# Peptides against a protein of PDB entry 3ZOQ: the designs that were tried, part 125

Target 1, 223 residues: chain A of PDB entry 3ZOQ
Amino acid sequence: QLLQDSWWNQLKEEFEKPYYQELREMLKREYAEQTIYPDSRDIFNALHYTSYDDVKVVILGQDPYHGPGQAQGLSFSVKPGVKQPPSLKNIFLELQQDIGCSIPNHGSLVSWAKQGVLLLNTVLTVRRGQANSHKGKGWERLTDRIIDVLSERERPVIFILWGRHAQMKKERIDTSKHFIIESTHPSPFSARNGFFGSRPFSRANAYLEKMGEAPIDWCIKDL

## One batch from the design tools (peptide; made by RFdiffusion4, then SolubleMPNN)

Design b2_p21_7_s4 (from b2_p21_7, 10 letters changed)
Fold by OpenDDE base, seed 1:
Structure b2_p21_7_s4 (fold): chain B 223 residues (1-223), chain A 21 residues (1-21)
Amino acid sequence: as target 1 above (223 residues)
Amino acid sequence: SDEAENEEINAEREKLLAEEA
């Protein structure tokens, strides 16, 4: 199967729809003719690391990093050995101020994903050097469905929505059942306007504890 | 606006790419 059973059961109908078939054809051409990130095998890494049932927290991003070796199919995350992008640096600064974690020497958020943090971009591919180049090609419909099926899940989810782009998805989330943590984006352009001091990590863990769930170990060890 | 924020995010990424080139 393309996805884990839990996600496949939720999304299998999407893959048969015309929009996804068109997306698939587009991607085939793009990967053949252009340099596309992430590697095609890594497109669904967020779903691979975090099953539908294991999702505790969702962090939404826009689209993958468009530089060589950066994107690994997880929002905001970069492969080990890759310089931390400014937004990610700010995420770690807030993490340090929020709960006292040290700033890791790498930018991989895989440890979060393995604990149930779904690191989902709304668009899952990008052309090299062309940010958001695959916007409006079909990914948003699939990722909207991912949000929808999580919203429909009886077991509550915590959605961390940084910036307006992510916050636009709030209308798809049943706030009577799920928790939302909102702030400005961690980008240097917006972080000082509300992201810093928003304490999303401790707040998320507080909700998890209230639900009787194990908190996330947000601290990332050096590699 | 949403577009402005997206442009800022994109600009951040473009800057990063330029620094790595």
Scores: peptide ipSAE 0.220, ipTM 0.826, DockQ to the pose 0.109
Fold by OpenDDE base, seed 2:
Structure b2_p21_7_s4 (fold): chain B 223 residues (1-223), chain A 21 residues (1-21)
Amino acid sequence: as target 1 above (223 residues)
Amino acid sequence: SDEAENEEINAEREKLLAEEA
């Protein structure tokens, strides 16, 4: 996939490394032999919607949804017409409580991505019905590099780190330049332990305003 | 320990994944 020039300049060296070539070969086999999500054309949607320079906020996920028609290459996001997963429902509940947005009738977060919210999973593919099936295959090294190059950027970034898995990436983030919003994960198992009431959306916008940047319009219109 | 933290993270992840499945 052709990346935007801004991301290509940051990541081109990774694509030549053996680990990425091995990942690519693995993915070729997986897509040929198995049902893999998202569609191969959608793997880098997070980078397609949000250029390196346009990143304002990063929201880290684990790996894509593994059900039919769900994953669209954006963390926590589902294609229109797909039932909102539990974590996403909780995200919208917090959004409503935080800044008064209505709960949308769909689960697409593309509008956030287009505004500079990088919706990045640490692993960018998954086998149908097999969560974490592509864990440890090379994606984490690439996505770590994405975090690294953002951390190295002079223009500040806001990292929203829900749950322990995402929070493990904190060590890669220069907190002298960048802001971190941490809470428990929006999952029903953890949301009541800190995610609800964490107000990540208003907090992110408050940081953006302090930096002299336009806030994110987090409210999602119905389709 | 890093191992204990990893186990806890994995356990949390399994729980998270179970809710998203």
Scores: peptide ipSAE 0.061, ipTM 0.704, DockQ to the pose 0.071
Fold by OpenDDE base, seed 4:
Structure b2_p21_7_s4 (fold): chain B 223 residues (1-223), chain A 21 residues (1-21)
Amino acid sequence: as target 1 above (223 residues)
Amino acid sequence: SDEAENEEINAEREKLLAEEA
């Protein structure tokens, strides 16, 4: 079984579809012939750390970091010991300003994932040094289905949509049941246009509290 | 237009990718 039971029950039909079989065959070739990120065992880390039923918050990314040792199968997250990418640095700056968390000495967001923050990229693999190299190869159809099954879930979800790419997924989200937090992307190119001061972390926790759920401990401890 | 919006999205993506590289 590729995924834990909760996700498998939601996605098993997708894995039998021709598009996913083609994607799988493509990935086999890519991993054999080129350096692909993340490690093949880490592709579904977002789903491994956060079960379908445990999802409280979704943060959408585009595709994995394409540098050595960076990607760990979680959107915006980097493995410990890796320099924090610019967008992640800005995320931590907003976190500090929003709720007073210290900036961690690493970039791993695993602690968020373990609390129910689904850190999902729309494309789950990338070639080394070639951003979006696996765009349009089938991942988007699977990740669209992930969004769809979450949207169909009775228990509300909070979707944090940074930037236009993530916001394009809003049409797939039932806003009568689910909450949307939107701002510009944390990228240095866009962060000053609305991301800074958007306070997504406190707003997410406010929604969770309103729903009678435990808030996320967004503060990340040093390693 | 949808095309203009797509171009802006693509330009933003390219900028994002350049910063994260």
Scores: peptide ipSAE 0.057, ipTM 0.714, DockQ to the pose 0.048
Fold by OpenDDE base, seed 3:
Structure b2_p21_7_s4 (fold): chain B 223 residues (1-223), chain A 21 residues (1-21)
Amino acid sequence: as target 1 above (223 residues)
Amino acid sequence: SDEAENEEINAEREKLLAEEA
């Protein structure tokens, strides 16, 4: 899939590596033989909406939603008209408590992505009905490289790391340059153990302001 | 553990799928 020049310059070497070639061949078979999400054209939507240079904030997810019409290539985000998943509902609840935003009538986070919030899953595809089915197939190496090149960037990035899976990536982040916001995962299983009240949105904006950058408008308008 | 969190996330997703089916 074609990427923006800014990401291509950072990742072009990865696409020539054997692991990625093997991943692509695997995906070719998977998309041909199985129902895979998101649509193949949407796999890199996070990179399409947010260029390398425009990244202000990174929010890491595990892998795409595996139900019909849900995944749109952005972590935690669902296409308009799709019922908001529990984790996303909790994200919006925290958003409301943190900075007073209303709960939107849809679950699309595209407005965040367009403002420089990289909504990146560590695994970028999934089989229908089989959560994390593409774990260990090569995506993690690419997405690790995405984190690495952002960490190497001189302009600071804010990494929002919800849960242990995302927090494992902390070792790849140069904390002398970049900021990390950590809490438990927004999942109903963990949200009450630290996610609620963590105020990641106001904290992120506080860092952005400190860096002399425009804050994110986290409030999502109804469609 | 990381695996435990993955399982929780997976369980949440599975529940959602079941509710929307």
Scores: peptide ipSAE 0.275, ipTM 0.846, DockQ to the pose 0.109; fails the geometry check

Design b2_p21_8_s1 (from b2_p21_8, 10 letters changed)
Fold by OpenDDE base, seed 3:
Formats: sequence, C-alpha cells, structure tokens
Structure b2_p21_8_s1 (fold): chain B 223 residues (1-223), chain A 21 residues (1-21)
Amino acid sequence: as target 1 above (223 residues)
Amino acid sequence: SDEAENEALEEELLKLAEAEA
C-alpha cells in the first residue's frame, strides 16, 4: 500500500496548522473541565476503522450524540447496550425495506466502518447535553479537508448525504469522479419526506458493483 | 504504512487523553 493512501499522509499538514493547534488546546481544556463526548480515545475512530484507501462509502453526520455512553466516534452509531436513537432506528427501518436486513439488537455500525464505510461527523466532539456546542471551533475545517482529499482521489467514492447539513458539502465533491446519494435526513422530523424509500444501501452497492468492487454487507448481526 | 498512520493518530489521541486525566 502506498504511503499516500494513509490518512496521516493526507492530513498531517492540517495538524500543524494554527487552527488545529487552537482546536487541540480548546479540546484539552474542554475535556479537563467538562464532560465531552466521545471519549478522547474515540474521536478519530472513523479514520481508525476506515483507511483513506479503503473508503468506499462516506456517510456524513453533524456532531456526536451528547448523552452518556452513546457516541463512539462514528456518525449515527452508538455503543452496544445503548438504546438506538430515533434517527438510527429509521436508518435500520430503511435498511430492512431496502435490502431485507433484520433490525439489529444494538446500534453499533462498526461492521460498516470495517468494510470501508467512513462514518464521519463534520464536528467530532460535543459537550454533554449540548448539541452543536463545539460547532465552529475548527473541526469543520479538518473534516472539509477529509472530504477534499477523498474528492481528489482517483478511485471513486460514494457519498451518502442525508439532510441539508450534509448536502452543503456537495460543492466540495467532484461529481465527475464520485457518486452522490441524497435524501432527507433519517430524523423522525424529516424521514417521511424522502428518506424512507430512498434505498441508499442498494444504490450504493449498485455503484460499487459497476466499479468492480465488492459490495458492502449492510446487514448487522446481533451481539 | 497503515501502522505508521495508526501510530500517529494514537499519539495525537494520547496527548488528549493525558490532558483529560
């Protein structure tokens, strides 16, 4: 595997920039003074589970779940034993209707991540009970760069963009090389307006097959 | 190298973890 295929090679220059250093110092203070999610060791789990070269699909979220024990550094995913949040429940409902998967007894999407589904939030940390509390602190610049380097990659990527927040990133994606699957957000407030019936899982696999790549096994086994 | 990538990310996370402790 080429060195340029690693996230470190793609992002190392960002980590040296002032904005990221300021973000890091902010995070040190936040983790020391408040309850921040996810655990500091889990912040980059999306990158840990899915290397730059192994990315087949990207699913963008906004920021981590802000309740105890929920966030595990993957968009929409919750740790085993945690009650499935409403949006995640709807994701599994669509998964069942789309390709016939059973609804799992947990909410961990790690199996997707291990297959090349980058489960990326645009903001990677949050204060307990305070949604979007770390918005505008520097994460968006880093995650924009993640999208950019994927867009610049020659090997095609499939971007699944649920809702307006994720869809705002379309301008960063070279659609001459990459595929975009769009719908309303899986939230109970928007799912019935287009998410249900959008069939993102089968559509993603159809693109992968056309590219000569192995499809994602979207079905999640019970734990 | 995947190993080098993981090590670099782990080092960054370790710095955050040390500050949290």
Scores: peptide ipSAE 0.009, ipTM 0.459, DockQ to the pose 0.022
Fold by OpenDDE base, seed 1:
Order: structure tokens, then C-alpha cells, then sequence
Structure b2_p21_8_s1 (fold): chain B 223 residues (1-223), chain A 21 residues (1-21)
């Protein structure tokens, strides 16, 4: 699909590479033969909502939710009307404790994306009911490049890295320019081990303000 | 040891993904 010009300029070379062509062919087969999430039109929603130049914050996820109607191409985000997954519930709990936001009646993080929060999964597709089923198929190479080109950007970025998987990307981030907020993952398996009380939202905004940028309005309105 | 660590990491990642769904 058509990417915004700013992302296209950064990623156009990747789309011509053999690995991406192979990934594309694989995805064609997968979408034809299996139920794949998100909808093919939503795969690049993170890049659609947040241009390369508009990125202020990056939140890395692993791969999309694999249940019906859940994934919308944004990490941790679910479509309106979908029950909030456990990790997302914990994100909102931390948001409430951190900066006093009310728990929204939906799980869409589109409002964050529109403000410059790149909600990027490292793997951008998944088979229904099969978590991480598209791991190692080529997405990671593309999303690594996304991280790389952001790291190379002169204007600083804040990377929020929850859990080990996301933190493995730290080696690709120029910490002389960019700021990293790390904690355990918001998953019920790990949230009590450091995610709760980590206050990533206020910390991110504090850095944005220090940089002379507008803070993110993290509070999500009910629909 | 590296292989065992990788397997443990993979299991952790799978559990995290399952917990999110």
C-alpha cells in the first residue's frame, strides 16, 4: 500500500529487496489460504497514522492480536468495541496511576498515533489463533530498518521499550541522540515486576517538554 | 547454554503474545 512520502523515502529501498518480495509473496498466500490479522489494508496503519517526521515516541510491540476484530495495525491497540486485552488493561492502569487518566471504554490507541506515537509491532501480521506465527518471515528486517532510520534521524525520538523483546532493539538506537524508557512488559506475567510504577507516560512528556515539543495527551476519551 | 536461553526466550515471547490475545 501507499506509504506517506516521508516513510517512502526512508523505506523504498527495502521494498525492492528480495526478502521483502519473498515476504510479500508469502503474505499473498497466507491471506488467501488462512485468516490473517490485521486486515491487509491495516498492516501499515502505524506508518499511516504517524509520518516519519511526526514521530515523537515509539512504542514497540511484538505482533498483532490474533483474535477476530482485534488488531488494527497498531501495537497494543484494539478496535473499538473489542474487549481490552490484559496487557492493554495494564497499560491503562499504569496510565491512570501515572498521570490520572480515566480508563477508556475502548482500547483504540489511534489518538496516540495521531499525536506522533508510533505504535509499531516488530512483526506486522499473524495467523488467527496462532501467536507469533509470522515470526522470522521478513517483517523483523523491515521493522529493524524502521528503527534504524528513526535512530539516524537528527530530531530526537523517545523509545518506550517494554519487556525483553523490545529491549533487544536497544542496540539499534543511538542513545546519544534518543531517549529510552525501559521496564518490564505490561503483560500479567511481568507487569508487577516493574511495569507498574514505571510511569512511562509522564517521563515521556517530561522529555518532550525539555526538548521544546508539545507533550502527548495520553488520556483517551470515551467513544 | 545459548540454545537453552534462546528456547526460554522463545517460550517467554509466546506466553506474552498469548497473554495479550
Amino acid sequence: as target 1 above (223 residues)
Amino acid sequence: SDEAENEALEEELLKLAEAEA
Scores: peptide ipSAE 0.019, ipTM 0.588, DockQ to the pose 0.048
Fold by OpenDDE base, seed 5:
Structure b2_p21_8_s1 (fold): chain B 223 residues (1-223), chain A 21 residues (1-21)
Amino acid sequence: as target 1 above (223 residues)
Amino acid sequence: SDEAENEALEEELLKLAEAEA
């Protein structure tokens, strides 16, 4: 996959490192031998839709959905026609309560990505039916670097960190330049403990406006 | 997948096991 020039300039050194070459070889075997999600062409969709320079907001996820047709290379997002996973449903519930958006009839967050919301998983691939099966294989090092280069950017970024896993990345974020919005995870098991009512969407837009940037249109149109 | 879902599920399962015990 060819990355946009802006990301290539930031990440080219990573792609030359042994860990990434090993990851790439592993992925070639995995995709050849079993069902891996997302489609290999969609692995870097987050970077494809949102250039390095255009990033306004980052939403961190763990790894892709491991069911058929779900993952589309964007954190929390599912392809149109796919049933919305529980966490995504809760995201839309909070969106509705926060800023009044209607709940969309699909789960695609591509419209966010196109506006500068980097929907990044820390691990970018998964085996069918095996959550976290590609954990510790090298993706975390690359995605840590993505966070690092964004943290090093002069233009401020808003990081939305839902749950403990995402919040572990706080140490990599220069809070003197960047903003962090934290809450519990949107999972049904944790959403009532702080995610609901956290109003991440309006808060993100408030920061964007304060920085003199255009807010995100978080409302998603039906297909 | 979400680790938070798994952790919470494990916690619920543990609570259920404790309640049955």
Scores: peptide ipSAE 0.026, ipTM 0.576, DockQ to the pose 0.078
Fold by OpenDDE base, seed 4:
Structure b2_p21_8_s1 (fold): chain B 223 residues (1-223), chain A 21 residues (1-21)
Amino acid sequence: as target 1 above (223 residues)
Amino acid sequence: SDEAENEALEEELLKLAEAEA
């Protein structure tokens, strides 16, 4: 897929590497033979909505939702009209408790992405009904590079790392330049063990303000 | 159904959270 110039400049060498070519060939077969999410045109939505230079905050997810009509190519986000998944519901509950936002009547986080919140999954595709089916196929190498080039950026980034999987990426982040907000995952199983009350949204905005940047409007309007 | 798949997703998310705990 075609990327914005800022991301292309950072990632162009990856797309020429054998691992990525193999990944692309695999994806061609997968999309032809199985139902794959998200739609192929939406795979890089996180990079489409948020340029390399405009990234203020990163929220890492694992892989896309594997149900019909859910995945938008943005971590934790679902298309309007789709039932909010449990983790997303908990994200909105924390948002309400943290900064007083109302719970939206949809699950689209596009408004965050447009403000500089990179909603990045570490794996960018999945087979219908088969979580992690595209794990270890090459996406992780690309998304690791995305984290790396952001870490190397002079302008600071805020990384929100929910759960162990996301937190494993901390070793790739230069904490002398960048800020990290960590808690348990918003999943119903783990949310009460630290996610609730972690106040990631107000904390992120506090860092942005200290850096002299505009805060994120985390409140999502109803459709 | 979308509901059944959402339930499966919920179960998978719970399993993933359990694995991370």
Scores: peptide ipSAE 0.022, ipTM 0.598, DockQ to the pose 0.681

Design b2_p21_8_s2 (from b2_p21_8, 11 letters changed)
Fold by OpenDDE base, seed 2:
Structure b2_p21_8_s2 (fold): chain B 223 residues (1-223), chain A 21 residues (1-21)
Amino acid sequence: as target 1 above (223 residues)
Amino acid sequence: SDDEENAELEKKLLELAKAEA
Protein backbone atom coordinates (compact mmCIF):
# COMPACT_ATOMS: atom_id res chain seq x y z
CA GLN B 1 0.00 0.00 0.00
CA LEU B 2 0.95 3.60 -0.50
CA LEU B 3 1.90 5.25 2.76
CA GLN B 4 1.98 8.87 3.76
CA ASP B 5 5.30 10.54 3.19
CA SER B 6 6.10 10.67 6.88
CA TRP B 7 5.72 6.93 7.31
CA TRP B 8 7.27 6.16 3.96
CA ASN B 9 10.42 7.97 4.97
CA GLN B 10 10.60 5.91 8.13
CA LEU B 11 9.71 2.53 6.65
CA LYS B 12 10.78 2.55 2.99
CA GLU B 13 13.87 0.49 3.71
CA GLU B 14 11.80 -2.24 5.31
CA PHE B 15 9.77 -2.78 2.18
CA GLU B 16 12.90 -3.63 0.23
CA LYS B 17 14.06 -6.25 2.72
CA PRO B 18 13.66 -9.94 1.96
CA TYR B 19 11.40 -10.58 4.92
CA TYR B 20 8.86 -8.08 3.69
CA GLN B 21 9.02 -9.37 0.15
CA GLU B 22 8.34 -12.83 1.47
CA LEU B 23 5.50 -11.48 3.57
CA ARG B 24 4.09 -9.70 0.56
CA GLU B 25 4.17 -12.84 -1.54
CA MET B 26 2.58 -14.80 1.25
CA LEU B 27 -0.17 -12.23 1.55
CA LYS B 28 -0.82 -12.29 -2.18
CA ARG B 29 -1.40 -16.02 -1.98
CA GLU B 30 -3.45 -15.75 1.17
CA TYR B 31 -5.77 -13.07 -0.17
CA ALA B 32 -6.19 -15.03 -3.38
CA GLU B 33 -6.85 -18.39 -1.80
CA GLN B 34 -8.36 -17.57 1.59
CA THR B 35 -10.61 -15.04 3.24
CA ILE B 36 -8.22 -12.63 4.89
CA TYR B 37 -9.01 -9.72 7.17
CA PRO B 38 -8.96 -6.84 7.01
CA ASP B 39 -9.58 -5.90 3.41
CA SER B 40 -6.25 -5.54 1.68
CA ARG B 41 -6.88 -1.83 1.28
CA ASP B 42 -7.31 -1.47 5.03
CA ILE B 43 -4.15 -3.25 6.19
CA PHE B 44 -2.29 -0.02 6.86
CA ASN B 45 -5.24 2.05 8.06
CA ALA B 46 -3.47 2.78 11.33
CA LEU B 47 -0.69 4.47 9.39
CA HIS B 48 -3.13 6.12 7.03
CA TYR B 49 -5.15 7.76 9.78
CA THR B 50 -2.18 8.71 11.93
CA SER B 51 0.97 10.07 10.32
CA TYR B 52 4.36 9.49 11.86
CA ASP B 53 4.55 13.07 13.03
CA ASP B 54 1.01 13.14 14.35
CA VAL B 55 1.35 10.13 16.62
CA LYS B 56 0.62 11.11 20.19
CA VAL B 57 -0.44 7.78 21.63
CA VAL B 58 0.14 4.20 20.57
CA ILE B 59 -2.21 1.40 21.53
CA LEU B 60 -0.83 -2.00 20.61
CA GLY B 61 -3.02 -4.92 19.70
CA GLN B 62 -2.12 -8.44 18.69
CA ASP B 63 -3.81 -9.21 15.39
CA PRO B 64 -7.04 -8.27 13.60
CA TYR B 65 -10.45 -9.62 14.43
CA HIS B 66 -11.03 -12.69 12.32
CA GLY B 67 -14.80 -12.48 11.94
CA PRO B 68 -16.66 -11.16 8.91
CA GLY B 69 -16.83 -7.40 8.64
CA GLN B 70 -15.04 -6.74 11.92
CA ALA B 71 -11.47 -5.69 11.26
CA GLN B 72 -10.80 -2.27 9.81
CA GLY B 73 -7.03 -2.10 10.15
CA LEU B 74 -7.07 -0.52 13.60
CA SER B 75 -6.32 -2.34 16.83
CA PHE B 76 -9.41 -3.12 18.91
CA SER B 77 -11.61 -1.22 16.46
CA VAL B 78 -14.54 -2.67 14.55
CA LYS B 79 -16.45 -1.30 11.61
CA PRO B 80 -19.70 0.50 12.32
CA GLY B 81 -22.63 -1.84 12.62
CA VAL B 82 -20.48 -4.58 14.10
CA LYS B 83 -21.16 -5.81 17.59
CA GLN B 84 -18.53 -4.64 20.02
CA PRO B 85 -16.18 -7.48 20.94
CA PRO B 86 -15.73 -8.20 24.65
CA SER B 87 -12.38 -6.46 24.99
CA LEU B 88 -13.70 -3.37 23.26
CA LYS B 89 -16.70 -3.32 25.53
CA ASN B 90 -14.35 -3.38 28.47
CA ILE B 91 -12.30 -0.59 26.94
CA PHE B 92 -15.43 1.53 26.76
CA LEU B 93 -16.40 0.61 30.30
CA GLU B 94 -13.02 1.77 31.51
CA LEU B 95 -13.35 4.88 29.37
CA GLN B 96 -16.66 5.65 31.01
CA GLN B 97 -15.32 5.13 34.50
CA ASP B 98 -12.10 6.96 33.77
CA ILE B 99 -13.33 10.15 32.15
CA GLY B 100 -17.10 9.85 31.98
CA CYS B 101 -17.59 9.12 28.29
CA SER B 102 -20.80 7.46 27.24
CA ILE B 103 -20.67 4.04 25.65
CA PRO B 104 -20.91 4.55 21.89
CA ASN B 105 -23.41 2.65 19.78
CA HIS B 106 -20.57 1.40 17.55
CA GLY B 107 -17.03 0.16 17.91
CA SER B 108 -15.11 2.33 15.48
CA LEU B 109 -12.07 3.99 16.97
CA VAL B 110 -11.34 6.04 13.84
CA SER B 111 -11.92 9.23 15.80
CA TRP B 112 -9.02 8.30 18.06
CA ALA B 113 -6.82 7.51 15.09
CA LYS B 114 -7.56 10.88 13.52
CA GLN B 115 -6.43 12.59 16.70
CA GLY B 116 -3.05 10.89 16.80
CA VAL B 117 -3.78 7.57 18.46
CA LEU B 118 -1.91 4.95 16.48
CA LEU B 119 -4.04 1.83 16.79
CA LEU B 120 -1.41 -0.67 15.77
CA ASN B 121 -1.63 -4.43 15.77
CA THR B 122 1.66 -6.30 15.84
CA VAL B 123 0.28 -8.57 13.13
CA LEU B 124 -1.77 -6.80 10.50
CA THR B 125 -3.67 -9.64 8.83
CA VAL B 126 -5.49 -12.81 9.79
CA ARG B 127 -7.35 -15.67 8.17
CA ARG B 128 -11.06 -15.86 8.74
CA GLY B 129 -11.76 -17.80 11.88
CA GLN B 130 -8.10 -18.45 12.59
CA ALA B 131 -6.67 -16.14 15.21
CA ASN B 132 -2.93 -15.58 14.93
CA SER B 133 -2.82 -17.44 11.62
CA HIS B 134 -0.39 -14.88 10.24
CA LYS B 135 1.77 -14.71 13.35
CA GLY B 136 5.47 -15.09 12.68
CA LYS B 137 5.17 -14.34 8.98
CA GLY B 138 6.99 -11.02 8.97
CA TRP B 139 4.49 -8.47 10.25
CA GLU B 140 6.11 -8.41 13.67
CA ARG B 141 9.39 -7.28 12.15
CA LEU B 142 7.71 -4.39 10.37
CA THR B 143 5.65 -3.37 13.37
CA ASP B 144 8.72 -3.62 15.56
CA ARG B 145 10.33 -1.15 13.19
CA ILE B 146 7.31 1.12 13.57
CA ILE B 147 7.80 1.04 17.32
CA ASP B 148 11.52 1.62 16.87
CA VAL B 149 11.17 4.70 14.69
CA LEU B 150 8.63 6.13 17.09
CA SER B 151 10.96 5.40 19.97
CA GLU B 152 13.71 7.22 18.12
CA ARG B 153 11.50 10.26 17.56
CA GLU B 154 12.39 13.27 19.66
CA ARG B 155 8.81 14.29 20.27
CA PRO B 156 7.53 12.07 23.08
CA VAL B 157 4.99 9.32 22.50
CA ILE B 158 2.69 7.64 24.98
CA PHE B 159 2.58 3.87 24.64
CA ILE B 160 -0.42 2.13 26.11
CA LEU B 161 0.54 -1.51 26.59
CA TRP B 162 -2.34 -3.74 27.57
CA GLY B 163 -1.38 -7.27 28.42
CA ARG B 164 1.82 -9.25 28.26
CA HIS B 165 2.04 -9.44 24.48
CA ALA B 166 2.08 -5.68 24.11
CA GLN B 167 4.30 -5.26 27.15
CA MET B 168 6.94 -7.40 25.50
CA LYS B 169 7.55 -4.40 23.25
CA LYS B 170 8.59 -2.25 26.20
CA GLU B 171 12.23 -3.15 25.64
CA ARG B 172 12.07 -1.32 22.31
CA ILE B 173 10.83 1.92 23.85
CA ASP B 174 13.19 4.60 25.10
CA THR B 175 11.61 5.37 28.44
CA SER B 176 13.87 8.37 28.86
CA LYS B 177 11.79 10.13 26.22
CA HIS B 178 8.52 8.26 26.02
CA PHE B 179 5.82 7.35 28.47
CA ILE B 180 4.39 3.92 29.03
CA ILE B 181 1.01 3.10 30.48
CA GLU B 182 0.78 -0.57 31.38
CA SER B 183 -2.02 -2.73 32.65
CA THR B 184 -3.54 -6.12 32.11
CA HIS B 185 -5.39 -6.71 28.89
CA PRO B 186 -9.00 -5.53 28.55
CA SER B 187 -10.09 -9.07 27.71
CA PRO B 188 -12.67 -10.64 30.01
CA PHE B 189 -9.98 -13.00 31.26
CA SER B 190 -7.66 -10.26 32.45
CA ALA B 191 -9.55 -6.99 32.79
CA ARG B 192 -10.40 -7.57 36.45
CA ASN B 193 -6.75 -8.11 37.24
CA GLY B 194 -5.73 -4.53 36.61
CA PHE B 195 -7.21 -3.09 33.43
CA PHE B 196 -10.31 -1.81 35.15
CA GLY B 197 -9.33 1.16 37.21
CA SER B 198 -6.06 1.66 35.33
CA ARG B 199 -7.42 4.92 33.87
CA PRO B 200 -5.26 4.88 30.75
CA PHE B 201 -7.21 7.64 29.03
CA SER B 202 -6.93 10.29 31.71
CA ARG B 203 -3.32 9.29 32.33
CA ALA B 204 -2.51 9.65 28.65
CA ASN B 205 -4.14 13.06 28.53
CA ALA B 206 -2.27 14.11 31.64
CA TYR B 207 1.00 13.29 29.93
CA LEU B 208 -0.07 15.12 26.79
CA GLU B 209 -0.91 18.20 28.80
CA LYS B 210 2.45 18.07 30.53
CA MET B 211 4.04 17.98 27.10
CA GLY B 212 2.06 21.03 26.06
CA GLU B 213 -0.02 19.04 23.61
CA ALA B 214 -3.73 18.94 23.11
CA PRO B 215 -5.37 16.05 24.90
CA ILE B 216 -7.21 13.33 23.06
CA ASP B 217 -10.96 13.56 22.94
CA TRP B 218 -11.53 9.95 23.82
CA CYS B 219 -15.29 10.24 23.85
CA ILE B 220 -16.81 8.66 20.77
CA LYS B 221 -19.98 10.03 19.27
CA ASP B 222 -22.79 7.79 18.17
CA LEU B 223 -23.28 7.21 14.47
CA SER A 1 -8.04 -9.93 18.01
CA ASP A 2 -9.81 -9.56 21.32
CA ASP A 3 -12.36 -12.27 20.74
CA GLU A 4 -12.73 -15.35 22.89
CA GLU A 5 -9.71 -17.07 21.45
CA ASN A 6 -7.53 -14.04 21.94
CA ALA A 7 -8.86 -13.63 25.43
CA GLU A 8 -7.92 -17.19 26.17
CA LEU A 9 -4.44 -16.53 24.90
CA GLU A 10 -4.18 -13.55 27.19
CA LYS A 11 -5.23 -15.73 30.08
CA LYS A 12 -2.46 -18.16 29.25
CA LEU A 13 0.04 -15.33 29.10
CA LEU A 14 -1.05 -14.16 32.51
CA GLU A 15 -0.61 -17.62 33.88
CA LEU A 16 2.87 -17.79 32.44
CA ALA A 17 3.72 -14.44 33.93
CA LYS A 18 2.60 -15.62 37.32
CA ALA A 19 4.68 -18.73 36.97
CA GLU A 20 7.73 -16.68 36.13
CA ALA A 21 7.25 -14.48 39.18
Scores: peptide ipSAE 0.035, ipTM 0.642, DockQ to the pose 0.110; fails the geometry check
Fold by OpenDDE base, seed 5:
Structure b2_p21_8_s2 (fold): chain B 223 residues (1-223), chain A 21 residues (1-21)
Amino acid sequence: as target 1 above (223 residues)
Amino acid sequence: SDDEENAELEKKLLELAKAEA
């Protein structure tokens, strides 16, 4: 699938670079020889659902879920009918405590993406059952560029950085223009150390309102 | 992924930081 024009204008130079060509060739082999997630048509879903100009909020993840039918090209999100992973469950618990949303009966965050929440993983593919199997293969360079072009944008962006991995990207973000919400990761291993009670959803909306933008409807309807 | 390993590392680092304080 072709990227929206707004993202193409920002990223076209990256797609012509050797690292991305090598990544593409690697992915062709991987998808042919291995079970890779998400579906190849869903790799860039984050960019498909949220144009460059429409980005209001960025939520950074690491890499896709590596189980069958889970990954849909959006960080932390799972396809409808898929059991919610532990981190996603905690995200919904915080959402409920923060702004009173009901916990949805599914784990799809597409409604956020359609409202301008860029659900970006730093690595966009993974082998079945092998977390971080595509780490260091070129995705990080592309996704760093995505962060960079958003940081360079004059219109402010809110970056939600859960955990150390995401927070390492803070150095790429112009904090004179953009707002950062940081906490521990929603994983069961770290959520009680600061994620719970961090209220990222209300804080994001408060900043959007301050900037004269429409807030995100974070509440997700049941299917 | 669920970032379990990184989250665990973060937890350990936080625990160490608390111990050093």
Scores: peptide ipSAE 0.035, ipTM 0.646, DockQ to the pose 0.072
Fold by OpenDDE base, seed 3:
Structure b2_p21_8_s2 (fold): chain B 223 residues (1-223), chain A 21 residues (1-21)
Amino acid sequence: as target 1 above (223 residues)
Amino acid sequence: SDDEENAELEKKLLELAKAEA
């Protein structure tokens, strides 16, 4: 897949490494033999929509939704027409309570991505019906590098880290330059333990304003 | 995949932490 020049410059060395070549070969087999999500052309959508230089906010997910038609290469996001998964519903509930946005009639977060919200999963592919099936296959090394190069960037980034999995990446983030917003995960299992009321959207915008950056328009229009 | 399992574990850990506090 072709990446934007800004990401290519940051990641080109990774793509030449053995681990990534092995990952690519694995993926080639997987896509040929299994139903894999997202579509192979959508794997790097997060990087396609949000260039390295344009990243303002990062929201980390684990791996793609593993149901038909759901994953679109953006963490927590689902294609239009797809029922909103529970965590996404809770994200929108918090969004409404935080800054007054209406609940959209779809689950696509592309509008966030286009504004500089990098919606990155740590693992970028999954087998149908098998959560974490591509864990430990090489994606984590690449996505760690994505976090690293953002951390090394001089222009500050806001990292929104929902839940333990995302928060494990905190050690890779230079907090002298970058901002971190942490809470429990939006999942129904954890949302009431801190996610609700955490106001990550207004807090992110507050940081952006302090930096002299344009805030994110988090409100999503109906399609 | 919605991090359901991890979120559930996190909930349990938080509940335990609250009970110990």
Scores: peptide ipSAE 0.035, ipTM 0.654, DockQ to the pose 0.070
Fold by OpenDDE base, seed 1:
Structure b2_p21_8_s2 (fold): chain B 223 residues (1-223), chain A 21 residues (1-21)
Amino acid sequence: as target 1 above (223 residues)
Amino acid sequence: SDDEENAELEKKLLELAKAEA
């Protein structure tokens, strides 16, 4: 099965809907005719690394990086050996200031994903060199459903919402059950307006501890 | 990943600069 059983149980009905079938057909054409990122096998990596039941934290991104070798199916994350994009660099700077982690020599956030940090983009594919080229093609409906089923989950989730795009999803989150950490986006254009000093990592761990859950080890080891 | 948000922010910054000017 392409998805873990826990996600399949939550999303199986979506995959049968016409919009998803249309999306699938579109993607078949796109991958055949264009260079699309990430690799088709990596599209659902966020769900592969973090089961529905294991989600502790959600970090929402927009869409995958559109450069060669960058996207690995996880929001903000890049494959090892890839130069850290500006937003990711700022994420690591805040991580260092927040909880004292060293800046890693790579940009892979897989270690977060394996600990229950769902690194979800709202759009899961992109054409090479064309940001948001797959916006409005059906991904948003699926990823909205992912947010919805997490919001409906009894066990609380921490949603980290950087910037306006992610914050627009707040209306779908039951804030009576779930915790929201909001700030400006880590982008160089917005980071100094609230992202830096927002301390999302320590705040997330504080919520986890209050819930009696193990905190996330946010520090990333060098490869 | 963040290009649209960056572009929007750039646009807003440009608009603010024009308004202050």
Scores: peptide ipSAE 0.032, ipTM 0.621, DockQ to the pose 0.080; fails the geometry check

